# Peptides against a protein of PDB entry 6A30, part 147

Target 1, 150 residues: chain A of PDB entry 6A30
Amino acid sequence: AQDADNVLQPIMDLLDSNLTLFAKICEKTVLKRVLKELWKLVMNTMERTIVLPPLTDQTMIGTLLRKHGKGLEKGRVKLPSHSDGTQMIFNAAKELGQLSKLKDHMVREEAKSLTPKQCAVVELALDTIKQYFHAGGVGLKKTFLEKSPD

## One batch from the design tools (peptide; made by RFdiffusion4, then SolubleMPNN)

Design b2_p30_4_s2 (from b2_p30_4, 14 letters changed)
Fold by OpenDDE base, seed 3:
Order: sequence, then C-alpha cells, then structure tokens
Structure b2_p30_4_s2 (fold): chain B 150 residues (1-150), chain A 30 residues (1-30)
Amino acid sequence: as target 1 above (150 residues)
Amino acid sequence: SRMEELLEQILKNNKLYSDLPREWLKLARE
C-alpha cells in the first residue's frame, strides 16, 4: 500500500491541480479529450516512475510539477476569459508535450524487468487510476481505459 | 496522512472523484 501511495501521490497532485480547472472551463467533449491526454501522461509517468529507480523519479516528477506549478500564483482564480482558458489548455498541452518528449530520452534505458513487488504496485496503481479516470461513469469509458495501448 | 487530506480535499471539491479517494483511504488503512 505505501509503495503504491508513493507512486500515486505525484500523479494525484498533478491531476488535482489540473482537473479541477479543466472541469470548470471545458465543455464535456473537450474535457473528455483532455482526460484522454492526461491518461496517456499518467501512464507514461507511471512507466517511468516504476521502471526507473524510485528515488530519482519522485524528485523529477515533483521538480517538473514544481517548475510548472510556480506559475499558478495564489491569485484570485479570475475565471479566465475564454482566451485565458484556451491559453491554459495550451499550456497544459505544452506541459503534456514536454512530458512526451521526456519519453524519448527514457526509452533507451534497458527495459529492466519489474520485480514481482513492482508489478503488484503497478497493477494496484493502474486499477486505482482507471477508477479515477472513470469517475463513476462520468469520466472515460472503461473500454477505453482497458484498450489503451499505453 | 497528507494523502488523506488531499483526498478529502478532492472529495469536497469534486464529486466526480469521490470514489477514488474512498478506495484509496480504505487501502491506506489496510
């Protein structure tokens, strides 16, 4: 349980920070698209966090999240004007894109076989995340989450 | 735990995510 918590915490922080905003700003169809992209991001992040030595990745995800989180000043969440919402989505997409670029650098390290313990943590984390993205049926469809190649 | 607080905050802020925190809290207690 604790190991799964350690893996999920950075992801949950990312999701909490972004999804609340997206849920308010995005139309349902746009939100679903955003959720799909976030799903991909989460899957990629988990793959990295679990396959790479645990200590370095929490710091990297945390550092990546902190570097981008500094721009959310405590200021009054002025409901971003339509233009501001688009820019926020664009920035989020840009962040997602940067995380995707990080994929290209990590693919070169030898796919170390996960230990049975690591596999169990991954499975638990995946199930939890799937449930999260399903969100009681209002999020992504189970069929999409199960068939995702990610 | 910090996670419990975060999960409670998520639960309060968005009903859509209520199921995950509950399951996670359950797992954390186990």
Scores: peptide ipSAE 0.015, ipTM 0.428, DockQ to the pose 0.066
Fold by OpenDDE base, seed 1:
Structure b2_p30_4_s2 (fold): chain B 150 residues (1-150), chain A 30 residues (1-30)
Amino acid sequence: as target 1 above (150 residues)
Amino acid sequence: SRMEELLEQILKNNKLYSDLPREWLKLARE
């Protein structure tokens, strides 16, 4: 349980910060595309979190999330005008783009063979995340999630 | 406690995102 929590916590923080926003502002078709990109990001983050020592990624993800999270506390959630929604999508897309660029800077450390315990944690985490993204059939298709190269 | 609160918030906000919190709560209880 604790090991799975350590792996999933950064992912949960990422998902909470981004999906809550996207669910509010995106149309269904846009949301599906965003979910696909988030799926890729989650898979990449999970791979890094499990394969790379947990300390470095938590600090980077936490620092990135903390820098952007400070702005949302104060304001009365006025329903963003149509213009504000577009700007939020743009900002969120920019953040996703920055996270993807972090992929290029994080040295492909050679995938060390996962220990059996790490494999079990990964499997459990993957199943949980797949169920989350499937969302009872309203999210991504199971076939897409299973066949994803990520 | 913080995670539970976050999960409850996610559950409350959107059915689409309710599955992860449920599974997370299961995992946290095991």
Scores: peptide ipSAE 0.014, ipTM 0.433, DockQ to the pose 0.072; fails the geometry check
Fold by OpenDDE base, seed 5:
Structure b2_p30_4_s2 (fold): chain B 150 residues (1-150), chain A 30 residues (1-30)
Amino acid sequence: as target 1 above (150 residues)
Amino acid sequence: SRMEELLEQILKNNKLYSDLPREWLKLARE
């Protein structure tokens, strides 16, 4: 449904921009921590995107992504030297920090009751996101995803 | 759709997360 796409698009943009980089540069334990933080962010963003008009959150996420996307020149990512890897991790951590701030701004809005349609979209989106973060067992554990308060 | 293009790009670039884009494509078609 078009509504599900509207909710998932900002999440997809966030995940694509960050997870691909983190999967390449992070050790498995670090990656799991990053995934947990992204999971929290996604849950909060999705809840709000469904409750709030989809336009405001998409614009905020899009603006954050556009500000950082200009620096990734299409250059052949030479395997970053150890020094380059550290800088990439630092930049990625900075981006995550900005996303956390976005979360804090979003949390201040009062949770409106979801319509039955919105609930159905949320449920479908949640299942999809859980499956994504689980990634066939290489991502987050199912137990974490199911027990997450987010 | 823009979503399909994005999902295809993710599928191509991120083997680890290849299952998510497929499920999203299903949702987009529904």
Scores: peptide ipSAE 0.014, ipTM 0.436, DockQ to the pose 0.070; fails the geometry check
Fold by OpenDDE base, seed 2:
Parts: C-alpha cells; sequence; structure tokens
Structure b2_p30_4_s2 (fold): chain B 150 residues (1-150), chain A 30 residues (1-30)
C-alpha cells in the first residue's frame, strides 16, 4: 500500500495540478492531445519512480510543477482568458517536452528487474491510470492505452 | 489522509476524471 502511494502520489499531484486546469480550458481535441502527453509523462514518471530512488524525482517533478503552481495560489481562479489558457497549455507542453527529453537523457540504466512487489504495484498503478485516462470513454481510447509503448 | 484530501479535491473539482480518484481512494483504504 505505502509503496503504491509513493508511486501514485507524484502522479496524482501532477494530474491534480494540471488536469483540472486543462479540462477547463482545453477544447476536446486539445484535451486529448494533452492527455496523451500526460499519459506519456505519467508512464515515464512511474518508470522513474520505480526504477530510480524516489528522492530525486520528487524534487524534479515537484520543482517543475511548483514553478507553475505558485501562480494559482490566489483563490480566484480567474479563468485565464483564452490567450492565457493557450500559454499555459504551451508551457505545459513545453514542460512535457522537457520531461520527454529528460527521458532520452536518462541513460537506459539497465531496467533493473522490478521486484515482484514492484511489478505488482506497477500493474495496479497502470490499471488504475489506464482507467483514469480512459475516464469512462471521455478520455483516451482503450486501444491507445493498451498499445502505448510507454 | 493527505492523499484522500487530494483525491477528494480532484473529485470535487473534476468529475470527468472521478474514476481514478475513486480507485485510488479504494486502494488507499486497502
Amino acid sequence: as target 1 above (150 residues)
Amino acid sequence: SRMEELLEQILKNNKLYSDLPREWLKLARE
């Protein structure tokens, strides 16, 4: 349970911080693209969290997310004007792109065989995340989620 | 408790993605 929480918490923080905003500001087509990128990010984060010691990734994801989160403290969610929303999407996409590049720079350290416990946590987390991203058919297609190389 | 609060906030703020928080809450209780 606690290990699953450790893996899911960064993902949840990421999703909470971004999806609520994106769901409000994105058109359906844009939202799908964002969800695809978030899916990749989540998969990469899970891979890293499971393969890499939790301390370094929480700080990087946290620092990436905190730099953008400080602006939202003022409780008046003024729906950013369409222009501001686009910029936020662009910034989020840029961050996602940077995270993808970070994946490329993370040398395939030999995927240390996940312990059976880690595998079980990953499987559970993956199923949960797949369901989340599918969102009862509103989100990503099951076929995409199942065939994603991530 | 913090995760539950976060999940509740997600559920409250974004019903479209409420399925994941529910599953997470279930897992957290397990």
Scores: peptide ipSAE 0.015, ipTM 0.444, DockQ to the pose 0.070

Design b2_p30_4_s3 (from b2_p30_4, 12 letters changed)
Fold by OpenDDE base, seed 3:
Structure b2_p30_4_s3 (fold): chain B 150 residues (1-150), chain A 30 residues (1-30)
Amino acid sequence: as target 1 above (150 residues)
Amino acid sequence: SESEKLLQLILENNKKYSSLPREWRELAKK
């Protein structure tokens, strides 16, 4: 449980920070699209974390998320002009895309079968994330969240 | 705005689930 929280908390913090920014600059329809892309990213990141040896990658994802999160703290975010908002979305998407490129450094270690305990942790983590993105019915639809490759 | 309302609901929901369910703590102890 503590391990699941350690993995989820950095992701949730990053999501909250980015969603706060996107909610200010995006219309509702655009925000929903961003949520869908973030969902895919989170699912892909979790899949990679699960397939990779459990202990070392959790710290790496947390560290990567922290390194990228610290970069957002420094600047007086001058509300970027319309042009700057697009660039910030692009940069955020690029940073999120770099999380996808973490694929290249993850050596294909043999998919060690998750222990039943690890599976339970992953299932619980996935359920928590699904509930986060569903947001009591105002976020993503349950049907969309369930169609994502578990 | 509608986007701000959506964000507020997401953040409120996140706070509700920020505590690991008690069931998780019990599973971690086994």
Scores: peptide ipSAE 0.037, ipTM 0.573, DockQ to the pose 0.055; fails the geometry check
Fold by OpenDDE base, seed 5:
Formats: C-alpha cells, structure tokens, sequence
Structure b2_p30_4_s3 (fold): chain B 150 residues (1-150), chain A 30 residues (1-30)
C-alpha cells in the first residue's frame, strides 16, 4: 500500500505543478492534448512499476518525479509572453520525457503475479487517477480512460 | 479562462483523494 502512495504522490505532485503551468499558458484544446499525453505517461509508468518488483523502482520513479516536481516552484509565475509560454511547455515536456527514459532502465523483470492485496491497491490507484484526469467530465472522456490498458 | 476552470476542477478532485494514501495503507495491511 505504501507502494501505491510512493508512486501516486510524486505523479500527482508533478501533474499539479505542470497542469498549473499549462492552464495558465495554454488554451483548453492544448491543455486537453497535454492531459492525454500525461495520461499515457502515467499509465506507462504505473504499468512498468507494477511489472517491476515494486520496492526498488518506486523509489526511483518517486525520486525522479519529486525532483522534477520541486523544480516547478509554486511561484506566481507572471503570465509568460507567448514565446516564454512555449518554452515553458517545452521544458515541462522535456522533464516529463525523462520519465520515458526510465523505460530503458527498467529491466522488464518477469511480471510477478500481484498478490490480491497489491491488486486492490493498484485498482484503487487506477480509479483515483482516472477520476483525476476525468475531472468531473471536463477533463478526459471516460471512454478514453477506460480504453487504457488496465 | 476555460483552462483555469479545468485546472480548478482537477485540483479539487485531487484534494478529495488526499485521504486515499491512508486507505491504501490500510488495504496493504490486509
């Protein structure tokens, strides 16, 4: 269970930080596209974390996500000029892209069958993330979230 | 802006799940 928190908390912190930035500088349509990419990234990260023995790699993902999330100071970022906004999106995307590099370091160890307890934690985590991205219907569509590999 | 409204809804939902880590911990103990 601590494993789910260890994975989700850094992800949520990263999402909150990046979404705060993107909401300020992006139109709704761009923000939705960003949300879709973030969703894919989160799902891929979770899938890999679940397939990998949870204990060792969760700390790495969590640490990586926390390190990247802390760099986005909650400061009242003055509305960046259009050029600054694009660069900020690019930087945030680059930071998120580093999570994709984690793929190369995560040796696909044989997916150990999750214990029933681990399954319950993962299910709860997935439901939470789905609700987060759905955002009461204003975020991603349920059909899109449900088609993601469970 | 519509983007700000979307963000607010996302953040509000995230706050609702602030108790989930505790629930996850309890599930992990079973």
Amino acid sequence: as target 1 above (150 residues)
Amino acid sequence: SESEKLLQLILENNKKYSSLPREWRELAKK
Scores: peptide ipSAE 0.035, ipTM 0.578, DockQ to the pose 0.055; fails the geometry check
Fold by OpenDDE base, seed 4:
Structure b2_p30_4_s3 (fold): chain B 150 residues (1-150), chain A 30 residues (1-30)
Amino acid sequence: as target 1 above (150 residues)
Amino acid sequence: SESEKLLQLILENNKKYSSLPREWRELAKK
């Protein structure tokens, strides 16, 4: 449980940080699109993390996500000028890209079959994340979340 | 803005689900 929390919390922090940024600079329709892409990225990252063997990988993800979450300095995000907003999106995209790279680094370890217990934990984690993205019906549609390649 | 409202709702939900579900905690103990 603690290990799962250690992985999920950094992911959630990263998501919150990115969503905060995107909500400030994007229109509603664009924000929804960003949410969809973030969802896909998170799901893909989790899939690889889970399929990838030992606890060491989860700690690595947690550390990487925490490092990136801290890098979004609580600096008074001066409402960036339009130019600054674009750069911020680019930086956020770069951070998300690093999550993808982390996924690639983890894939090199032979996919150990998850124990039934690990599978159950993962399923519950996925459910929690789905609920987060659904946001009481205001976020992503349940149908979209369910169709994601689980 | 509508986007800000959406963000606020997402963040509120995140707070609600910030703790691991009880079921998850129980599974991890086994």
Scores: peptide ipSAE 0.147, ipTM 0.683, DockQ to the pose 0.056; fails the geometry check
Fold by OpenDDE base, seed 1:
Structure b2_p30_4_s3 (fold): chain B 150 residues (1-150), chain A 30 residues (1-30)
Amino acid sequence: as target 1 above (150 residues)
Amino acid sequence: SESEKLLQLILENNKKYSSLPREWRELAKK
């Protein structure tokens, strides 16, 4: 349980930080597209984290996420000009791209069979993440979320 | 804006996630 939380928390922190930025600069339609890509990223990361030993992945994800999180000091969010918004999207996309590269560096260790308890924790985590992305019906469709490899 | 409303809903759901460690601990005990 604690290991699952340790893996999910950095992902959720990243999502919250990026979604806050995206919600300010993106229209609803663009935001939905971003959410779909983030969902894919999260699912891929979770799949790998479940398949990969939890300890090595936490430090790598945490270190990558901490390096990028320091720059958002609470300065007066002047509504970025259109040019600033594009650069912010680019920077956020670059951060997401770095997570994708982390994907390539994560050595596929042999999928250890999860215990029934671990499966239950993962199922709960997945359900929560699905609810997060569904956002009471305003976010991603349930059908889209259910088609993702659980 | 609609995007801000969406964000608010997402963030509200994330508050539920913050309670998961307790729920996970309880599940791990079972």
Scores: peptide ipSAE 0.030, ipTM 0.575, DockQ to the pose 0.057

Design b2_p30_4_s4 (from b2_p30_4, 12 letters changed)
Fold by OpenDDE base, seed 4:
Structure b2_p30_4_s4 (fold): chain B 150 residues (1-150), chain A 30 residues (1-30)
Amino acid sequence: as target 1 above (150 residues)
Amino acid sequence: SESEELLKLIEENNKLYKDLPREWLELAKK
């Protein structure tokens, strides 16, 4: 549980700020697509973060994610003008792009089989993220989240 | 990459909203 929280919290902090912004400024159809891409990116990042490195290295990833999440927190989101919102989304996308780069840095390690502990952490992490992306039914559909190549 | 696709979606969104009155943008946020 604690290990899962340590991995998830930085991701959740990033997602909370960005998804709230996206929900406010995206058209519904575009928002759905953005959420799907974010979901894929998050799942891929988590897979690499948890599956490839030892659990001890997850603290470094948390620090990286937190560094990027803090950049978004500074703006008291005044209801951004569309232009301001666009820039904020663009910045958020850049931050997510950095998560993708982190993914690329982690590719160098051979795919390790998950220990039972790592599996438990992944399962808990996935459940939490699925719940977040579902957002009480206003986010992604459960069927989509469940069919995601876990 | 997923990041590139996200950027394309952002661009698509911006194209949808560029010609919308501000009032319509505010309505879409509700």
Scores: peptide ipSAE 0.018, ipTM 0.411, DockQ to the pose 0.059
Fold by OpenDDE base, seed 5:
Structure b2_p30_4_s4 (fold): chain B 150 residues (1-150), chain A 30 residues (1-30)
Amino acid sequence: as target 1 above (150 residues)
Amino acid sequence: SESEELLKLIEENNKLYKDLPREWLELAKK
């Protein structure tokens, strides 16, 4: 549990801030598409991160996410003016795009079989992320989340 | 990349809202 939380917390903090903004200013259909792309991005990042030793990855993800996330106030983002809102979304997307760069730096070292402990952390992390993206039914459909390649 | 696709989707969204009256944006801020 704690290991999963440590891996997920930086991602969740970024996602919470960005998705709160997107939920306010995006049209529903666009929001769903954005969520799907974020889901893929998070899954790909997590898959690569867990294969690496957990400790080094937290620091890298956390540092990348914290460096970029510092500009998003934790809280009810009041919609900025129209021009400001567009810029805020763009900035948030750019921050999320840094997760893709992390993907490039995470050299898949040799596909060592996940230890039972790592598997348990992955399973818990996946469940937590699925719950987050489902967001009580306002987010992604359960059927979409379950069809994601395990 | 997923990042490029996300940016494209955001751009599409921004185009939808480009002509939103400022009053509607203020309502959404509440």
Scores: peptide ipSAE 0.018, ipTM 0.405, DockQ to the pose 0.058
Fold by OpenDDE base, seed 2:
Structure b2_p30_4_s4 (fold): chain B 150 residues (1-150), chain A 30 residues (1-30)
Amino acid sequence: as target 1 above (150 residues)
Amino acid sequence: SESEELLKLIEENNKLYKDLPREWLELAKK
């Protein structure tokens, strides 16, 4: 549980920040598409990240997240002007792109079979992420989340 | 890449909103 939380927390923080932004800025249909792509990205990243030793990943994800998190002053997020929102989304997309690059730099070390502990962490992580993306029915459909290749 | 696709979706969204009346954008903020 704690290990899962440690791995998930940076991802969840990123997701919470980005999804909150996207929910505010994106039209509903676009939001759904963004959520689907984000889901795929997260799943693919998790698949690769969990294979990597935990220490390097937390630092890299945390560093990627921290570099961009400092700019969110708690100020009353005046809904950024459309231009500001666009830039924020673009920045968020760049960050997601960096996660994708991180995914690419994650050398396919040969898919060493996850240890049972790693599998349990992954399962818990996946359930948490699925719940997050479902968001009580506001987000992605359960059927879509269940069809995602685990 | 998924990132490129996401960027494309963002661009599409931005185009969609660019064409929306300002009043609708303000309504969406509420």
Scores: peptide ipSAE 0.017, ipTM 0.422, DockQ to the pose 0.055
Fold by OpenDDE base, seed 3:
Structure b2_p30_4_s4 (fold): chain B 150 residues (1-150), chain A 30 residues (1-30)
Amino acid sequence: as target 1 above (150 residues)
Amino acid sequence: SESEELLKLIEENNKLYKDLPREWLELAKK
């Protein structure tokens, strides 16, 4: 439980900040797409955090997430005009694009087997994340979350 | 084995969606 919380907390902090913003500025269809990309990002982050040595990955993920999260928070105060909303979506898409590019630059290490302890942490983390992304029915559909490779 | 399968699925998913950010950028420009 504690290990899962330690892995999830940085991700959840980022997600809470970003999703709150996106829920305000995005049209429903766009929001759904953003949520799907964030879901993928979270899955990738979990993969890296668990598979790669914890010390370098948490710091790198935390740094990357903070770098991207801080850019979004500064925009929070202005009631986006329709034009501002589009620009915010563009910026959000750009940030998501940069995260993907970063992934392409990461050496795909061969999938290492997780220890039973790591598996238990991942399972707990995944359940928490699924609940979060479902957001009481406002977020992603349960069927999508269940079909996603997890 | 379950953990290996999970990692494999995550990796496969990540491969499938590698180009999605570009599509997002193009959609955001419209």
Scores: peptide ipSAE 0.017, ipTM 0.349, DockQ to the pose 0.028; fails the geometry check

Design b2_p30_5_s1 (from b2_p30_5, 13 letters changed)
Fold by OpenDDE base, seed 3:
Structure b2_p30_5_s1 (fold): chain B 150 residues (1-150), chain A 30 residues (1-30)
Amino acid sequence: as target 1 above (150 residues)
Amino acid sequence: AAEREERAKKMAEARERAREYLRKKAEERA
């Protein structure tokens, strides 16, 4: 599945940068909250991108980002500067919105259903992303990740 | 803080293992 690697590389690079930044600047409880919100954003984006052929990829991602961005703003994560931390998370979420590129590579706009090959790529993608958020036990709990929608 | 740096390092190592697994699986299916 060379296609899976090619599709995931941009997302993995983005997650590497952002998760490293959050791990360095956030206290443990704050980091956990940030990871949970990012996980929800990623899962919802993937679900909508794969299951719902949006009329425009940009509008769906924009709506998801706006909904989760507002949720993060209301959660007074005592980041040293509330505005800067929220903006950083929002920017990270916006960059994660490039998960739309995953759609373009995985699902043809005309295909209402995934082929077996596409399903295998999605499964591999989900497994990889779960490992990123679990982070060898330092990140989110496996039980939390397994209860999240696939 | 030193604790945060160590956490960041452990997370990065876990992500690298995930990448290696992905690459290996991609090669096996090629």
Scores: peptide ipSAE 0.344, ipTM 0.818, DockQ to the pose 0.425
Fold by OpenDDE base, seed 1:
Order: structure tokens, then C-alpha cells, then sequence
Structure b2_p30_5_s1 (fold): chain B 150 residues (1-150), chain A 30 residues (1-30)
């Protein structure tokens, strides 16, 4: 089970850095929107990592960013600069390519089926990431996190 | 700025608790 911590440590470090930055520079409503988009990106990346055939990190991230990056533009959320928020998310997503490490460590085989042990690791990972985004109630609502595809 | 810093601090503390929880659960399941 120490494997779960080892696998998640890189993504947690990345999230710590990026979420700290976003929290410091974004207004509350902007931060919430950024967190939602980042959450979607993380969830989609995890889903692809676990369920979908192996994609290159760059292709996966690029596809996810294309799909979700437009979501920040639609909200009349006065991002200090729309370009800055999008670029930050892009950078965060690019760094989240380290989720491929999760893939490499958790899904050793091309098999779409997870072993019970792998399932337990994924569940723990998801719970931890949800806590990161909830941030003791300062971040995203639990109801939003629970409705997101796991 | 102060409000944002306080928020960032609270978020960081929550993430640290999540890491500790993860570590503890990983140890329990090992």
C-alpha cells in the first residue's frame, strides 16, 4: 500500500504548487472556476489513464485542454487576464502529465481490468485528490466532487 | 491579498492533512 503514496506523491506535489499559486492570485469566484476546470482535467486524465488505451501524455493533455480550456472563457469571471488563467491551467495540465506515472505504476498491463489491489489504490487516490480540491471547505463543494466521474 | 493568503494557507493545511491521511491509510493497508 506504500505504493499508493509513492504513485501519488508527484501529482500531489504538482497540485500543491499550482493550487497554492492559484489561491494567491485568484479572487474567490475565479479560484472556484479554475479549480473546477482543473478538477475536470485531473479526472479526465485519470480516467484515460485507467480506462482508455495508452495515449501519449502530450496528446492526452492537449485533448483535455482543448476540451476544457474553453470553459474558463465562457464564464464572465473577470479573470485578471483571461490569458493568464488559461495559460496557468495549460501549464498545470502540462505538468499533470505526470499522471502518466500513475498509469505506469498502477496499470502494468494493457488490461482494462484493475485488480482489487489496484482498485483500492485508485479509490485512495481519488479520495485524496477530492480532499485536495475540497481544501477543508475553502475549495470545491463535496457535492460537486462526488458527482464528477471517478 | 491578505484574504488570498489566508485562503492559500487553509488550502495548504487541508492538503497536508490529506497527505497524512493517505500515508496512514497506506500504512494500514500495507
Amino acid sequence: as target 1 above (150 residues)
Amino acid sequence: AAEREERAKKMAEARERAREYLRKKAEERA
Scores: peptide ipSAE 0.346, ipTM 0.818, DockQ to the pose 0.499
Fold by OpenDDE base, seed 5:
Structure b2_p30_5_s1 (fold): chain B 150 residues (1-150), chain A 30 residues (1-30)
Amino acid sequence: as target 1 above (150 residues)
Amino acid sequence: AAEREERAKKMAEARERAREYLRKKAEERA
């Protein structure tokens, strides 16, 4: 479904830049924590999107994440020096805090019945996002990702 | 730092594969 690509492009672009930054500056346990928080935020936003499908070509997920993730690093990030690393972590943590606030404001809504086409889009979206967060085994464990509702 | 860079590279490669998967599936179902 071409719709899945349209839905996911904005969030994928944001995640590419930010996850790169976090992977470069965070220790393994910190990175895992960051990934879990982002995963929860994404899942909550997706749930809302399923209930209220966006009418625009921009995904609700991507838009919401961009609005609250302003100031996050874009594109290629240089490896931080020891002195710069602390500041970068601080900045990243600050931005993550904004995303966490967004999560707290997201209320679970009643799921709508989906058409077969919508189901296909959701399936593709979920598979893609799970791959992003699993990251070939470097990110979150499959068992953690699979416990999330479809 | 080198370990983190390698991790970041592996993650980026995985994300690229995910994008490719999405594109292919989108084309197949178009």
Scores: peptide ipSAE 0.350, ipTM 0.820, DockQ to the pose 0.460
Fold by OpenDDE base, seed 4:
Structure b2_p30_5_s1 (fold): chain B 150 residues (1-150), chain A 30 residues (1-30)
Amino acid sequence: as target 1 above (150 residues)
Amino acid sequence: AAEREERAKKMAEARERAREYLRKKAEERA
């Protein structure tokens, strides 16, 4: 139980900071778009981090972050030109690369399969992250969060 | 700006609730 908290705290802290930033700088429609992209990024990063072997994870995460970062930079998120919001989003996406730490903390062994304990941690993580993005109804809709980001 | 601040506040409150939920669930599983 304590292990789950220890693993999730850094992620939650990162999300707290980034989501707060985006909420403050983005208008409603932009915020929604940003949240969707971040959600996708987080989910994909988590999935790859958990499922894929450690050796490929950093490269894949890096590639994913770069791919998504480029997408965000190229105006997938239309931010006002006066705001450095796009760069902030990109930076946040890079910071989300730290989700690799989730694997480092969870996957102690070369096991391709998660232990029941690890599964429980992942479940809690997902629930927490969903709540973060839903944000009491201010953020993303539950129906969106319940769908696969793929 | 005020609207954004209010949203940010609501989001923060929701995250706090999420953290509390996580804590409780973690304790239940311990």
Scores: peptide ipSAE 0.348, ipTM 0.825, DockQ to the pose 0.481

